# Designs tried in a protein design run: peptides against a protein of PDB entry 5EIB. Part 201

Target 1, 366 residues: chain A of PDB entry 5EIB
Amino acid sequence: VDLEPGTMDSVRSGPFGQIFRPDNFVFGQSGAGNNWAKGHYTEGAELVDSVLDVVRKESESCDCLQGFQLTHSLGGGTGSGMGTLLISKIREEYPDRIMNTFSVMPSPKVSDTVVEPYNATLSVHQLVENTDETYCIDNEALYDICFRTLKLTTPTYGDLNHLVSATMSGVTTCLRFPGQLNADLRKLAVNMVPFPRLHFFMPGFAPLTSRGSQQYRALTVPELTQQMFDSKNMMAACDPRHGRYLTVAAIFRGRMSMKEVDEQMLNVQNKNSSYFVEWIPNNVKTAVCDIPPRGLKMSATFIGNSTAIQELFKRISEQFTAMFRRKAFLHWYTGEGMDEMEFTEAESNMNDLVSEYQQYQDATAD
Target 2, 366 residues: chain A of PDB entry 5EIB as posed
Amino acid sequence: VDLEPGTMDSVRSGPFGQIFRPDNFVFGQSGAGNNWAKGHYTEGAELVDSVLDVVRKESESCDCLQGFQLTHSLGGGTGSGMGTLLISKIREEYPDRIMNTFSVMPSPKVSDTVVEPYNATLSVHQLVENTDETYSIDNEALYDICFRTLKLTTPTYGDLNHLVSATMSGVTTCLRFPGQLNADLRKLAVNMVPFPRLHFFMPGFAPLTSRGSQQYRALTVPELTQQMFDSKNMMAACDPRHGRYLTVAAIFRGRMSMKEVDEQMLNVQNKNSSYFVEWIPNNVKTAVCDIPPRGLKMSATFIGNSTAIQELFKRISEQFTAMFRRKAFLHWYTGEGMDEMEFTEAESNMNDLVSEYQQYQDATAD

## One batch from the design tools (peptide; made by RFdiffusion4, then SolubleMPNN)

Design b2_p21_1_s2 (from b2_p21_1, 8 letters changed)
Fold by OpenDDE base, seed 1:
Structure b2_p21_1_s2 (fold): chain B 366 residues (1-366), chain A 21 residues (1-21)
Amino acid sequence: as target 1 above (366 residues)
Amino acid sequence: SSIINLAVGGTGNSMFMAYLE
């Protein structure tokens, strides 16, 4: 789905274009112009019914629909505005299904537009209310991984997308292979989300590889376990050491000993015990899939629900506040029918979210 | 069990395409 035809044409002409039904391509003509309001209230609103028709058709063809998985950015007008509109509409129509998102967080290091703080803040407001699980993919973190860890002098969108794809593949492993831990979206939500509003995850992946980089041939379970808990491997731009994990899931892929995995997971938890809340029992879940990812002998994917993720929202909030106080570009949004009150409400809700994370970070066992 | 995937916007579509690869 896109408000710009060019993206859809690229998908159709791409290597996987033939696997999609022609009717599943829904696109507009005008684009959102990086304006959340255009995506949410005007251009996107005109297209949303067409998308919902496709969703209904696909839903009817499913024997057992678990839920929905959305990929989008929070910085762009279409992904943020129309994406959150779709989430809202789908939630209304399918209230008993899980809404899962991979949401790309904007960064000044990788920015295409100046109004990203508005789009992100308005989007987070929607995600807090209408998603069950949101994987936070921070462009800043991805850029830093590519630049510092992978030693790419000029990271490309292709490099960033490669990291995202590896992470997405890792976190969805249990969903794709029945009988594993978190084999369905609901079970994952139960395990990962102790509080409904606190459903934003910090993903991580090991080993970190890029296209064209030498595949790690000699990875061990201990190395993978250590790497996936390393702050440098997190794909959200926050330091886990500045907060506490509410819940964690680790997904291992490849031929390995379950016993060894359990031992290493126990060791890493013990080493990092200060970074876990003590009042949530059994808050670390581990899954092993015998099927390795493509091109790797083994991998480990990390999903963390950490109070440290508030750093990400604080960053967005600071940028938002600086822009909003000046009313910079505000006329672009108000001209699409938005009220300034909606900005204030979105800001307030995001700040409340930050406060909630801080509250649980400071909470002690009774 | 099934999941319906939605890719929205340029980045969303790029991510999803990369995921399929």
Scores: peptide ipSAE 0.593, ipTM 0.951, DockQ to the pose 0.930
Fold by OpenDDE base, seed 2:
Structure b2_p21_1_s2 (fold): chain B 366 residues (1-366), chain A 21 residues (1-21)
Amino acid sequence: as target 1 above (366 residues)
Amino acid sequence: SSIINLAVGGTGNSMFMAYLE
């Protein structure tokens, strides 16, 4: 789905263009122009019914629909505005289904779009209310991984997408291979989300390998476990050491001993016990899949629900506040029918979310 | 059990295409 036809043409002409039914391509004639309000209230609103029709058709063809997965960015107008509109409309129509998102967080290091803080804040407001699970993919974190860990001098969008792809593949492993822990979206939500509003995850992946670099050395389970919990491997730009994990899921792929995995997972928890809340029992879940990812002998994917994620929201909030106080570009949004009150509501809700994370970070076992 | 995937916007579509590879 895109408001710009060029993206759909690229998908159709691409290697996977034949996999999709022509009717599953829904596109508009006019883009959102990086304006959340255009995506949410005008251009996106004109297209949303067509998308919902496709969703309904696909839903009817499913014997048992678990839910939805949406990939989008929070910085652009289409992904943020229309994406959150779709999330809202789907939630209204399918309230008993899981809404899962992979949401790319904007960063000044990667994008020069000045209104990204508005788009992100307005989107987060929607995600807090209308998603069950949101994987935070921070462009800043991706850029830092590419630059520091992968030693890429000038990271490209292709490099960033590679990291996202690896992460998405990792976190969805249990969903794709039956019989594993977290085999469905509902179970994952139960395990990962102790409080409904606190459903934003920081993903991580090990080993971090660039496209074209074959790791000649096979990693061991201890090395994977250590790397997976390393702050440098997090796809969200926050330091887990500045907060506490509410819940964690680890997904191992490849031929390895489950016993060894369990031992290493126990060891890493014990070593990092100060970074876990003590009042949530059994808050670390581990899954092992025998099928390795393509091009790797083994991997580990990390899903963390950490109070440290508040750092990400604080960053966005600070940028938002700086722009909003000056009323910079506000007329672009109000001109599309948006009320200024929606900005203040979104800001307030995000600040409340930060406060909630801090509250649970400071909470002790009674 | 099934999951419906939606890719929205340029980045969303690029991510999803990369995921399918």
Scores: peptide ipSAE 0.592, ipTM 0.952, DockQ to the pose 0.941
Fold by OpenDDE base, seed 4:
Structure b2_p21_1_s2 (fold): chain B 366 residues (1-366), chain A 21 residues (1-21)
Amino acid sequence: as target 1 above (366 residues)
Amino acid sequence: SSIINLAVGGTGNSMFMAYLE
């Protein structure tokens, strides 16, 4: 789905274009112009019913629908505005289905779009209320990984997307292969989300190796385990050491000893015990899939529900506040039928979320 | 059991296509 036809043409002409039914391509004639309000109230609103018709058709063809997975950016107008509109409408129509999102967070390091803080804040307001699980993929973190870890001097969107694809593949491993922990979206939510609003995950992936060093590194379970919990491997620009893990899932892929995995996972938990809440027992889940990812002998994917995620929201909030105090660019949003009050409501809700994370971070066992 | 995937916007579509590769 896109408000710009060019993206759909690229998908159709691409290697996978023939896999999709023609009716599953829904596109508009006018883009959102990086404006959340255009995506949510005008151009996106005009297209949303057509998308919902396709969703209904696909849903009817499913014998047992678990839920929905949406990939989008919170910085752009279409992904953020129309994406959150779709999430809201789908939630209304399918309230008993899981809504899972892979949401890309904006960064000044990656994009020159000045209104990204508005788009992101408005989107987070929607995601807090209408998603069950949200993987926070931070463009800042992705850029830093590409630049610092992968030693790419000028990271491209292609480089960022490669990291995202690896992460997505990792976190969905249990959903794609039977007999694994968290084999469905609902079970994952039950294990990972102790409180309904606290459903924003910090993903991580190992190994992250530069092209020059890939050929010579033997990957071991201890190395994967250590890297997976390293802040430098997080796809969200948060330091887990500044918060506490509520829940964690680790997904290992490749041929390895389950015993060794369990031992290393226990060791890393013990070493990092101060960074876990003590009042949620057995809050670390581990899965092993024998099928390695493409091009790797083994990998480890991390899913963390950490109170440190508040750092991401604080960053967005600070950027939002700096612009909103001056009412910069607001006329582009209000001109599309949006009320200025929605900005303050979104900001307030995001700040409340931050406060909630902090509350649980400070909570102790009785 | 089935999951319906939605890719929305340029980044969303690019992510999803990369995921399928």
Scores: peptide ipSAE 0.600, ipTM 0.955, DockQ to the pose 0.898
Fold by OpenDDE base, seed 5:
Structure b2_p21_1_s2 (fold): chain B 366 residues (1-366), chain A 21 residues (1-21)
Amino acid sequence: as target 1 above (366 residues)
Amino acid sequence: SSIINLAVGGTGNSMFMAYLE
């Protein structure tokens, strides 16, 4: 789905273009122009019914629909505005299905679009209310991984997307292979989301190896476990050491000993015990899939529900506030029929979310 | 059990295409 026809043409002409049904390509004639309001209220609103028709058709073809998975950016107008509109409409029509998102957080290191703080804040406001699980993919974190860990001098969107694809593949492993922990979206939500509003996850992936060092690295369970919990491997630009884990899921892929995995997971929890809340019992879940990812003998994917994620929201909030106080570019949004009150509501809700994370971070077992 | 995937916008579509590879 896109408001810009050119993107859909690229998908159709791409290596997988023929695997999609022609009627599953829904596109507009006019882009959102990086304006959330265009995506949400005008251009996107004109297209949303067509998308919902496709969703209904696909839903009817499913024997047992678990839910929805949406990929989008929060900085762009289409991904943010129309994406959140779709989430809202789908939630209304399918209230008993899980809404899962991979949401890319904007970063000045990757994009210079000035209105990204508005788009992101307005999007987060929608995600808090209408998603069950949101994987936060921070462009800043991805850029830093590419630059520092992968030793890429000038990271490209292709490089970033490679990291995203690895992460997505990892977190969806349990959903794709039966008999695994968190085999369905509902079970994952139950395990990962102790409080409904606190459903924003910090994903991580191991191994992250530069091309020059790949040949010399032995991939072992202890190394994967250590790297998976390393702050440098997080796909969200926050330091887990600045908060506490509410819940964690670790997904191992490849041929390995379950006993060894359990031992190493216990060890890493003990070493990092100060970074876990003590009042949620059994808050670390581990899954092992025997099927390795392509090109790797083994991997580990990390899903963390950490109160440190508030750092990401604080960053966005600060940028938002700086622009909003000046009323910078507001006319672009209000001109699309958006009320200025929605900006203040979105800001307030995001600040409330930050406060909620902080509250649970500071909570102690009585 | 099935999951319906939606890719929205340029980044969303790029992510999803990368995921399928």
Scores: peptide ipSAE 0.587, ipTM 0.951, DockQ to the pose 0.898

Design b2_p21_1_s3 (from b2_p21_1, 9 letters changed)
Fold by OpenDDE base, seed 3:
Structure b2_p21_1_s3 (fold): chain B 366 residues (1-366), chain A 21 residues (1-21)
Amino acid sequence: as target 1 above (366 residues)
Amino acid sequence: SSIITLAVGGTGNSMYMSYLE
């Protein structure tokens, strides 16, 4: 789905264009121009019904629909504005289904779009209310991984997307293979989300290896476990050491000993015990899938629900506040039918979310 | 499938396409 026809044309003409049903391509005539309000209230609103028709058709074809997953950016106008509109509408129509998102967080290091803080803040407001699980993929973190760990001098969007795709594949592994822990979206949500509003996850992936080092790297369970919990491998731009994990899930792929995995997972928890809340028992879940990812012997995907994620929201909030106080570019949004009060509501809700994370970070066992 | 995927916007579509590769 896109408001710009050129994107859909590229998908249709691309290598995978033939695998999609023509009716599943929904696109507009006018882009959102990096404006959340265009995506949410005008251009996107004109297209949303067409998308919902497709969603309904697909839903009817499913014997057992678990839920929905959305991939989008919070910095752009279409992904943020129209994406959150779709989330809201789908939630209303399918309240008993899980809504899962892979949400790319904007970064000044990657994009020069000045209104990204507005788009992100307005989007987070929607995600807090209408999603069950949100994987926070921070462009800043992805850029840093590409630059520092992968030794890419000039990271491209393709490089960033590769990291995201690896993470997505890891997360969805349990959903694709029956009998695994977290075999469905609802179970994952139950395990990962102890408090309904606190459903923003810090993803990570191992192995992350530069091209020059790939030939020298042995992939072992201990190495995967260590890398997976390394703050440098987090795909959200926050340091887990500055907060506490509420819950963690680790998904291993490849032929490995479950015993070894359990031992290493226990070891890493013990070494990092200060970074976990003590009042949530059994808050680390581990799954092992025997099928490795393409091109790797083994991998590990990390999902962390950490109070440190508040750093990401604080960053966005600070940028938002700085722009909003000077009323920068507000007329672009209000001109699309958006009320200024929605900005303040979104800001307030995000600040409340930060406060909630801080509260649970500071909480002790009674 | 038991999960419906929506790819929204340029980044969303690019992510999804990369996932399919």
Scores: peptide ipSAE 0.599, ipTM 0.951, DockQ to the pose 0.848
Fold by OpenDDE base, seed 1:
Structure b2_p21_1_s3 (fold): chain B 366 residues (1-366), chain A 21 residues (1-21)
Amino acid sequence: as target 1 above (366 residues)
Amino acid sequence: SSIITLAVGGTGNSMYMSYLE
């Protein structure tokens, strides 16, 4: 789905274009122009019914629909505005189904779109209310991983997308292989989301190895376990050491000993015990899938629900506040039918979310 | 069990296409 026809043309002409039904391509002509309001209230609103028709058709063809997953950015007008519109409409129509998102957070290091703080803040407001699980993928974190860990001098969008793809594949592993831990989206949500509003996850993936060092690196369970908990490998631009994990899930792929995995997971929890809340029992879940990822002998995917994620929202909030106080570019949004009150409400809700994370960070078992 | 995936916008579509590879 896109408001720009060029994206859909690229998908159709791409290597996977033939696997999609022609009717499943829904696109507009005008684009959103990086304006959340155009995506949410005008251009996107004109297209949303067509998308919902496709969703209904696909839903009817499913024997057992678990839910929905959406990939989008929060900085762009289409992904942010129309994406969140679709989430709200789907939630209204399918209230008993799980809504998951892979949401790319804007970063000045990767994009110079000036209105990204508005789009992101308005989007987060929607995600807090209408998603069950949101994987926060921060472009800043991805860039830093590519540059520092993968030793890429000039990271490309392709490099960033590769990290995202690896993470998505890891996260969805349990969903694709029945009988595993978190075999369904609802079980994952129950395990990962102790409080309904606190459903924003810090993903990570191992192994992350530079091309030059790949030949020297042994893929072992201890190394995977250590790397996936390393703050430098988080795909959200926050330091887990500045907060506490509410819940964690680790998904291992490949041929490995369950005993070894359990031992290493216990060891890493013990080493990082200060970074976990003590009042949520059994808050670390581990799954193992015997099927390795393509091109790897083994991998580990990390999902963290950490109070440190507030750092990401604080960054967005600070940028938002700086722009909104000046009413910079505000006429672009109000001209599409938005009220300034919607900005204030979105800002307030995001700040409340930050406060909630801080509250649970400071909470004790006593 | 099935999940319906929506790829929305340029980044969303790029992410999803990469995921399918």
Scores: peptide ipSAE 0.601, ipTM 0.952, DockQ to the pose 0.872
Fold by OpenDDE base, seed 5:
Structure b2_p21_1_s3 (fold): chain B 366 residues (1-366), chain A 21 residues (1-21)
Amino acid sequence: as target 1 above (366 residues)
Amino acid sequence: SSIITLAVGGTGNSMYMSYLE
């Protein structure tokens, strides 16, 4: 789905264009122009019914629909505005189904779009209310991984997308292979989300190796486990050491000993015990899939529900506040029928979310 | 059990395409 027809043409002409049904390509004639309001209230609103028709058709063809997964950027007008509109409409029509998102957080290191703080804040407001699980993919974190860990001097969007792809593949592994831990979206939500509003996850992936070091690195379960919990491997731009894990899921792929995995997972939890809340028992879940990812002998994907995620929201909030106080570019949004009150409500809700994370970070076992 | 995936916007579509590769 895109408001810009050129993107759909690229997908259709691409290597996977033949995989999709022609009717599943829904696109508009006018882009959102990086304006959330255009995506949410005007251009996106005109297209949303067409998308919902496709969703209904696909839903009817499913024997057992678990839920929905949405990939989008919170910085762009289409991904943020229309994406959140779709989430809202789907939630209304399918209230008993899980809504999962992979949400790319904006970064000045990657994008120069000045209104990204507005789009992101307005989007987060929607995600808090209408998603069950949101994987936070921070462009800043991805850029830093590419630059520092992968030793790419000039990271491209292709490089960033490769990391995202690896993470998505890892996260969805349990959903794709029956009998695994978190084999369904609802079970994953139950395991990962102790409090309904606190459903924003910090994903991570191991191994992260530069091309020059790949040949020399023996991938072992201990190394994967260590790297997976390393703050440098987090794909959200927050340091887990500045908060506490509410819940964690670790997904291993490849031929390995379950015993060894369990031992290493126990060791890493003990080593990092100060970074876990003590009042949620059994808050670390581990799954092993025997099928390795393509091109790797083994991998580990990390899903962390950490109170440190508040750092990401604080960053966005600070940028939002600085711009909103000046009423910068507000006329672009209000001109699309948006009320300034929605900005204030979105800001307030995001600040409340930050406060909630902080509250649980500071909570102690009685 | 099925999951319906929606890719929305340029970044969303790029992410999903990369995921399918």
Scores: peptide ipSAE 0.591, ipTM 0.950, DockQ to the pose 0.893
Fold by OpenDDE base, seed 2:
Structure b2_p21_1_s3 (fold): chain B 366 residues (1-366), chain A 21 residues (1-21)
Amino acid sequence: as target 1 above (366 residues)
Amino acid sequence: SSIITLAVGGTGNSMYMSYLE
């Protein structure tokens, strides 16, 4: 789905264009121009019914629909505005189905779009209310991983997308291979989301190695486990050491000993016990899939629900506040039918979310 | 059981295409 036809043409002409049904390509004539309001209220609103028709058709063809997954950016107008519109409309029509998102967080290090703080804040407001699970993929964190860990001098969007794809593949492993822990979206939500509003995850992937060192590195379960819990491997721009994990899931892929995995997972929890809340029992879940990812002997994917994620929202909030106080570019949004109150409501809800994370970070077992 | 995936916007579509590779 895109408001710009050029993206759909690229998909159709690409290597996978033939795997999609022509009717599943829904596109507009005019883009959102990086304006959330255009995506949400005008251009996106004109297209949303066509998308919903396709969703209904696909839903009817499913024997048992678990839910929905959405990939989008919170910085752009289409991904943020139309994406959140679709989430809202799908939630209304399918309230008993899981809504899962892979949401790319904007970063000044990667994008120069000045209105990204507005788009992100308005989107987060929608995600808090209308998603069950949101994987926060921060462009800043991805850039830092590419630069520091992968030793890429100038990270490209291709490099960032590679990290995203590896992460998506990892987190969906249990969904694709039956019989594993978290084999469905509902079970994952139950395991990962102790409080409904606190459903924003920091993903991570191991191994992450530079091209120069990859050939010399033996992949071991201890190394995967250590790297997976390393703050530098988080794909959200927050330091887990500044907060506490509410819940964690680890998904290992490849031929390895379950016993060794369990031992290493126990060891890492014990070493990092101060970074876990003590009042949520059995808050670390581990799954093992025997099928390795392409090109690797083994991997581990990390899903963390940490109170440290508030750092990400604080960053967005600070940027938002700085722009909103000046009423910078506000007329671009109000001109599309938005009320200024929607901005203040979104800001308030995000600040409330931060406060909630802080509350649970400070909570002790009574 | 099935999951319906929506790729929305340029980044969303790029992510999804990369995921399918």
Scores: peptide ipSAE 0.598, ipTM 0.953, DockQ to the pose 0.898

